# Ledger of designs, part 203: peptides against a protein of PDB entry 3OGK

Target 1, 307 residues: chain A of PDB entry 3OGK
Amino acid sequence: ATPDRLSRRFPNLRSLKLKGKPRAAMFNLIPENWGGYVTPWVTEISNNLRQLKSVHFRRMIVSDLDLDRLAKARADDLETLKLDKCSGFTTDGLLSIVTHCRKIKTLLMEESSFSEKDGKWLHELAQHNTSLEVLNFYMTEFAKISPKDLETIARNCRSLVSVKVGDFEILELVGFFKAAANLEEFCGGSLNEDIGMPEKYMNLVFPRKLCRLGLSYMGPNEMPILFPFAAQIRKLDLLYALLETEDHCTLIQKCPNLEVLETRNVIGDRGLEVLAQYCKQLKRLRIERGADEQGMEDEEGLVSQRG

## One batch from the design tools (peptide; made by RFdiffusion4, then SolubleMPNN)

Design b1_p27_3_s1 (from b1_p27_3, 15 letters changed)
Fold by OpenDDE base, seed 5:
Structure b1_p27_3_s1 (fold): chain B 307 residues (1-307), chain A 27 residues (1-27)
Amino acid sequence: as target 1 above (307 residues)
Amino acid sequence: MSFTKSPREIREEELNKKIAERKKERE
């Protein structure tokens, strides 16, 4: 489909989702002429799609100029922007979006690659938005944003129900969790084990409605922080947890209402048996191969080099 | 061609590093 054909056929379009071609995984090659640029689509949106309130770009090349044009064209009519696995923009583009689209409800940039100039975009969002329901910058590398701005967002956005973040130290989010009274989903953060302080995270208080969770780098020592509300957990993302097979068994037994589990092959046959025994409401199971197999191959490689 | 790692690849490498560190601490 071409942008011009879309507007002619659907002048009253409210939601648009565009998917770029997958990068050749082996070579990270983006072909220049594969139609992966959003520019012609943003031009069409600006000129002819005046009722568009939801935009989802997946695996697209997005410039700051594209974001600025989109922001100014849709302004407070833009309710949803998803930059899913996109590239080519900086935090200046994000700043333009949050400056002009002050009633945005969903802002996603999950797994997007960008240049970080400053944390102003999150600060601007915190200062002016009261409509936000979903904020997702999971699997992104922000180093210049403030956890205090996230706390301010939680305080001001009463309908905030889902937040996914990068590698914030989880203790910096204490104020955020206290303010986010209606939060149902949280993913990301960073748990950093301290052998000298095993109880470092035991005083964390999570939002009372939290039922979908994925804490990054959660190990067996941190896992007990979930136990007070494990019975209300419906979704667990353990893809980036530091849990072994036995730890999975321990946690799963405490989550009888689990509907969705995402984990690695480290769960093993034993973890799957426990899951089948205790999680009768399970609807979706994702087991990803990766980190644990590479660790075993390296151990087998080390054993084969010693043998 | 600057092979820029994807956000996912960066995260997986960080995870692998943390797994390796914890294995060494338990030995």
Scores: peptide ipSAE 0.512, ipTM 0.883, DockQ to the pose 0.597; fails the geometry check
Fold by OpenDDE base, seed 4:
Structure b1_p27_3_s1 (fold): chain B 307 residues (1-307), chain A 27 residues (1-27)
Amino acid sequence: as target 1 above (307 residues)
Amino acid sequence: MSFTKSPREIREEELNKKIAERKKERE
């Protein structure tokens, strides 16, 4: 469909989701004529879709100019922006969004590729937004944003229920977790094991309503931090956990109310058996083939050549 | 042409690195 045809047919459109063509090379050579640019759509939104509150771009090219135009056109009417696996923008574009769209409730840039200039966008969001419900920059690389701004967001946004972040050291988020009293979902962070300090994370206090969780790089030594509230966990993302099969079994047994599990094939048949036994409310299971197999295949290949 | 790794690829590589590091510490 062309942008022009959409606006003519649906002038009162409130939600728009655009999907670019799935290409494995989405972050590689995007041909100039790929048709995955949001520009014509942003132009149409700005001119003709005056009731649009929610925009979701998936696998599209988004420039800072596109974001600036969208931000200025929709301003406080924009409630949701999702840049899902998008590319072509910088943090300047994000700054424009949060500067002009002060009542945004959902801001997502999960798996997007962008140039990071500074952390001003998160600071601006922290200073001016009180409406945020969902913040998601999971699987992104931010090095210049401050965990203090995240804490400020949690303090100011009382309806904040879901936060997914990149590789923040989890201890830097203590203030955030304390402030985020209504948080139900957290994903990301970074657990960094210290052999000299096995209790490094044992005093970590999570929000009381937390029930959807995915801590990055959580190993068996850190896993006990979940045990006090494991019974209330409904969703676990273990895709980036450092858990072996037996660790999965241990954790799963403590999560009888688990509804959604995402993990790697390291869970094994044994973990699946335990899951079936203890998690009777399970609705969704996602198992990805992880690199855990690549290490074993290389070892098996080496053993077969010696024999 | 710098093949920019996808965020997913970067994340997976970091995971693999951490797995390898922990294996070495246990040996």
Scores: peptide ipSAE 0.510, ipTM 0.883, DockQ to the pose 0.560
Fold by OpenDDE base, seed 2:
Structure b1_p27_3_s1 (fold): chain B 307 residues (1-307), chain A 27 residues (1-27)
Amino acid sequence: as target 1 above (307 residues)
Amino acid sequence: MSFTKSPREIREEELNKKIAERKKERE
């Protein structure tokens, strides 16, 4: 479909999702021009789609100019922006979005590649937004944003229910978790094992409603921080956990209400057996093949085709 | 054509590094 055809056919369109071409994985390298440009669509949105409140770009090239145009065109009418696996923009583009779209409810840039100039976009969001429900910059690299701004967002946005972040040290998010009283989902962060301080994370308090969780680099020493609320966990993302088969078994046994599990093949047949035994409400299981497959000598760590 | 690593690839590499580090500490 072309932008012009869309606007003519659906002048009152409220939600638009555009998908670019799949990334051509050539030798684990992504071409810079692997996606379609959003520019013609942003132009059409700006001119003709005046009721559009939700925009989802997936695998597209997005410039700062595109974001600025979109921001100004939709302003406080924009409720959802998802830059899913996009590229071509900087944090200046994000700043434009949060500056002009002060009532945005969902802001996603998961797995997007961008140039980070500063952390002003998150600061601006923290200072002016009270509507945010979903913030997702999971699988991104931000080094210049402040966890304090995230805490401010949590304090100001009473409807904040889902937050996915990059590699923030989890201890820097203590204030955020205390403020995020209605948070149901958290993914990301970074658990960094300290041999000299094995109890580094034991006093971490999570939001009371937290039921969807994916902590990055969680190992068996950190895993006990989940035990106080494991019975309320409904979704668990272990894709980036540092858990072995036995650790999976231990955790799964404590999660009888688990509905969604995402993990690596390290769960093994044993983990799957435990899952079947203890997680009777399981609706979705995703098992990815991890690079750790080559190092698992024990046949028990591999999901056999027999199961 | 300049090829860049995807955020996913970068994270997977970091994961693999951390796995390898923990294996060494347990040996």
Scores: peptide ipSAE 0.505, ipTM 0.881, DockQ to the pose 0.646
Fold by OpenDDE base, seed 3:
Structure b1_p27_3_s1 (fold): chain B 307 residues (1-307), chain A 27 residues (1-27)
Amino acid sequence: as target 1 above (307 residues)
Amino acid sequence: MSFTKSPREIREEELNKKIAERKKERE
């Protein structure tokens, strides 16, 4: 559909989701003539879609100018912005969004590629937003944002239920977890093992309602921090965990209410057997082939093609 | 043309690095 046809047919549109063409491995080689620019859509939103409150761009090219135009056009009416696997913007574009859209409830930039200028966008969000429910910049490379701003967001946004972040040291998020009293979902962070301090994470306190979790680089030494609340876990993202087959078995046995599991092939047939035995409420299973398969000499860690 | 790695590829590489590091520490 063309933008012009959309507004004519649906002038009262509240939610728009645009998907760019699936690109093969060349995510970063955007041909200039690729119809994946959001610009014509942002123009149409600005001019004709006055009731639009939710925008989801997937695999699109988004410029700072596009974000600025969108922000100013929708202002406090914009409740949801998802930049899912998008590219072409900087943190200036994000700053414009959070500056003008002070009632935004969902801000997502998961797997987006951008140029990071500063951490001002997160600071501005922390200073002015009280409506945020979902913040997701999982699988992004922010180096200039502050964990303190994330803590401030948690303190000010009582409806904050889902937060997915990049590679924050988990210990820097202690204040965030204490403030995020209603948090149900957390993904990302970074667990960094210290041989000299094996109990480094043992005193980590998670939000009481946490039931969807994916800690990056969680190994078997850190895994016990989940055991006190493993029975309430409904979703696990283990795609970036440092767990072997036996570790998977150990954790899965403690999660009888697990509904969604995302993991790598390292779970193996044994892990799948344990999953079937202990997780009777499982609804979705995602197994990705990881690069760790090249080093698994043990046949037991491979999911047989027969299943 | 600098083939910039996707966020996914970057994350997978970091994971693999960490796996390799932990294997070395346990040997």
Scores: peptide ipSAE 0.513, ipTM 0.885, DockQ to the pose 0.601; fails the geometry check

Design b1_p27_3_s2 (from b1_p27_3, 11 letters changed)
Fold by OpenDDE base, seed 2:
Structure b1_p27_3_s2 (fold): chain B 307 residues (1-307), chain A 27 residues (1-27)
Amino acid sequence: as target 1 above (307 residues)
Amino acid sequence: MSFTKSPRELREEKLNEKIKELKEEKE
């Protein structure tokens, strides 16, 4: 479909999702221009799609100019922007979005590649937004944003229910978790084991409604922080956890209401047996092959085709 | 064409490094 054809057929379109063509990425190498350009679509949105409130770009090239145009064209009418696996923009583009779209409810840039100039975009969002429900920059690398701004967002956005972040030290998010009273989903952060301080995370308090969780780099020493609310966990992302098979078994046994599990092959047949035994409400299971497969000589750590 | 690692690849590399570190500490 071309942008012009879309606007002519659907002038009152409220939601648009565009997917760039997946290019066969070379192993560990992604071309900078592996997506399609959003520019023609942004032009069409700006000119002809005046009721558009939700935009989802997946695997697209998005420039700061594109974001600026989109921001100004839709302003406070823009409720959802998802830059899913996009590239080509900087934090200046994000700043434009949050500056002009002050009523945005969903802002996603998960797995997007960008140039980070500063943390102003998150600060601006924190200062002016009270509508945010979903913030997702999972699988991104921000070094210049402040956890304090995230806390401010949590305090000001009463409808904030889902937050996914990059590798923030979890202890820096204590204030955020205290403020995020209605948070149901959290993914990301970074649990950094300290041999000298084994109880580093034991006093971490999560939001009371938290039921979808994916903590990055959680090991068996940190896993107990979940036990107080494990019974209310419905979704668990262990893709980036540092849990072995037995750790999986331990955690799964404590999550009888688990509906969605995402993990690596390290769960093994044993973990799957435990999952079947204890998680009767399981609806979705995703098992990814991890690089850890090469080091696990133990057949029990591999999901067999027989299970 | 300049090729860059995807955010996913970068994260997987970081994970692998942490796994390696954890194994070395147990050893």
Scores: peptide ipSAE 0.491, ipTM 0.873, DockQ to the pose 0.647
Fold by OpenDDE base, seed 4:
Structure b1_p27_3_s2 (fold): chain B 307 residues (1-307), chain A 27 residues (1-27)
Amino acid sequence: as target 1 above (307 residues)
Amino acid sequence: MSFTKSPRELREEKLNEKIKELKEEKE
C-alpha cells in the first residue's frame, strides 16, 4: 500500500502500524531501495492524516528529520509512538518528539538501534509530560540518561502503569519505584551481585500494584526479593535472568497466579512440570533458545521436544 | 564495515558475560 492511497481511503485514521520487511541484516547494510523508510509515511501523516493519534513503526528506518516532522505535525495530538526495532535516528529525534508531543501517553523504542547523543530527551519528558502511561526502552543501550528523570516522570505521570528500561542499576531506581505508585509492569534494570553484600537488594521496595515483572540478571540470590509479592505476579519475564532449572522451579511454585511466562530453555522439562502443577492460570508460555545451552552440563535441563 | 550488533545481540552478549561471571564466582 502507498501512503497516498491510505490517506485517501482513511482520512480519519487514528492508528497506523507499519511493518518493515524482516531482514536478518536490519541493523547492518540496509539497501537504499529497501522500502523500509518511514519518510513517505511521515509526509503523508503530516499532510493528510490529521486525526492520527497512534503511530507504530516496526522494523523501519527512521531519521531524526522524520521524527521532527512527525512531532511538529501531530504535536499534542500524538498519544502513542512506538519505534519497535527501528533504526537510523539519534536521541535528537527523541528530543524532538518529547518537546513537541507533550501529551504523549505511550513512548516505545524497544529493541531500536540509535546513536545516543545525550540524555536530554528523558529530561525534557520528565519536565513537561504528565500524561505518560507507558514508557518502554527495553533492550536499548542508554548510558547518558538519568534515573532521576525517571523518578520525576513517575512523580508527575500519575497514570504511569508500565515502564521498561535498559540496564539501570536497580538501586538507582529506588526513588522511581517509590514515586510510581500505580506501576503495574516493570522490565529491565540490572541486578549486580556483590559477594560482599548478599543483602544488597533485600530492602528493595516495589510498587504495590506490580504484577508484570522482568528483572535483568536476577540470580538465585536476588530472587527472594520477589517472594513477598510473588502471589500477585501475573507476568514474569525471565529471558535475561540468571536462574537455573531449580531456581525456576522455586520461583514458579511461588507464583500461582502466573498467566504469562517468558523464559529460556533452561527451565527444562522439570520446570515445565512444576509450571503445569502450580500455575493453573497460565495463558502464554514463551521459551527461547538461549546461549546458555552450551554451559549447562546437566543433560536434564534440555526441554525434550515433545512431539 | 563495522557490523553494528543489534540490540538483541548486544543484550545476549551481556547475558552471556553475566553467566560467565556467575560461573567463575561459583568455582
Scores: peptide ipSAE 0.483, ipTM 0.869, DockQ to the pose 0.594
Fold by OpenDDE base, seed 5:
Structure b1_p27_3_s2 (fold): chain B 307 residues (1-307), chain A 27 residues (1-27)
Amino acid sequence: as target 1 above (307 residues)
Amino acid sequence: MSFTKSPRELREEKLNEKIKELKEEKE
């Protein structure tokens, strides 16, 4: 499908999802000749898709100019922007989005590659947005953004329910967690073990409604911070945890309401047995093979739907 | 041509480094 054909067929389109590189997923709307650039689509959105509220670009090349055009064209009508595994933009493009789209509810740049110029985009978002529900820059490397701006966002955005971040030191997010009273999902951060301070994280207080969690680099010494609310956990992302098989068993036993688990093969048969015994509500299990096993190709994580 | 590692690859490398460090501390 070409952008021009899309607008002619669906002038009242409210949601658009574009995928650049075809993985085997069904709705590849981009002709091969378009090289994965969003530019022609942004042009079409700007000119002809005046009711578009949600935009999702996956594995596409996005420039700052594209983001600026999109931002100005949709302004406060843009509710969702997802830059999923995209590249080609800088934080200036993000700044344009948050400056012009002040009522944005979902902002995602998970696994996107970009040039970081400054932290102004997050500061601008913190100062002017009160509508944000989902913020996701998981698996990104922001070094110039402030945890204080994240705290401000949590204070001002009462509907904020899901936040995924890069490798922020978790202790810098204490203020954020205190402010994020309605937060249900958190992923990312960084737990940095200090052998000299084994209780470094023991005083960490999480939002009361938190039930979907993925802490990066959580080891067995930090794992007990989850125990006070383990019974309410519905989703765990342990892909980047530093847990061994027995640690998995310990944690899983404390999560009887677990519905979704994502982990590595380190869980082993033992962990799977414990999972089957204690997690009767489990709906989805994703096991990724650790990089240490050289030879096995990108086997797509077998989502075994045990229906 | 140094293929720029994806954010995922970079994160996996960082994880592997941390795993290695933990193993060395336990030995």
Scores: peptide ipSAE 0.483, ipTM 0.870, DockQ to the pose 0.503
Fold by OpenDDE base, seed 3:
Structure b1_p27_3_s2 (fold): chain B 307 residues (1-307), chain A 27 residues (1-27)
Amino acid sequence: as target 1 above (307 residues)
Amino acid sequence: MSFTKSPRELREEKLNEKIKELKEEKE
């Protein structure tokens, strides 16, 4: 579909999802002329799609100018922006979005590639937004953002239910977790083992409603921090955990209400047997290759839908 | 053309680094 045809057919469109062409090396070899630019669509949104509240770009090229135009055109009417595996923008574009779209509820940049200039976008979001429900910059490389801004967001956004982040030290997120009283989903962070302080994470207090979880670099020594609430876990993302087969078995046995599991082939046949035995509510299972295994990194592993 | 690693590739590398560190600490 062309942008102009879309607006003519659906002038009252509220939600738009655009998918770029899948590429094996999407971030390594982006030909400039692959037709994955959002610019024509942003122009059409700005001019003709006045009811649009939700925008999802997947595998698209997005410039700061595109984001700025979108932000100004939709302003507080924009409730959802998902930059899913996108590229071409900087944190200036994000700043424009959060500056102009102060009622945004969902902001996603998961697996997007960008140039980081500063942490102002997150600070601006923290200072002005009270509507945020979903914040997701999982699998991104932000280094200039502050965990204090994340805490402020949690304090101010009472409807915040899902937060996925990069490699924040989990101890820096203690204030965030305390503030995020309604948080149901957390993914990312960084657990960093310290031989001199083996119990450094044992006093972590998670939000009471937390049921979807994916802690990065969680090893068997840190895994026990989940045990007090393992029975309420419905989704586990173990793709970036440091768990062996037996560790998987131990954790899975404690999660009888697990509905979604994402893990690596390290789970093995034994882990799958344990999963079948203890997790009767399992709906989705994703198994990827090990991080150390040679292969196309973008190959989606076995997605078995049970049901 | 500077091949920039994808966010996924970067994340996998970090994971592998952590695995390596963990193995070295156990030896």
Scores: peptide ipSAE 0.491, ipTM 0.874, DockQ to the pose 0.573

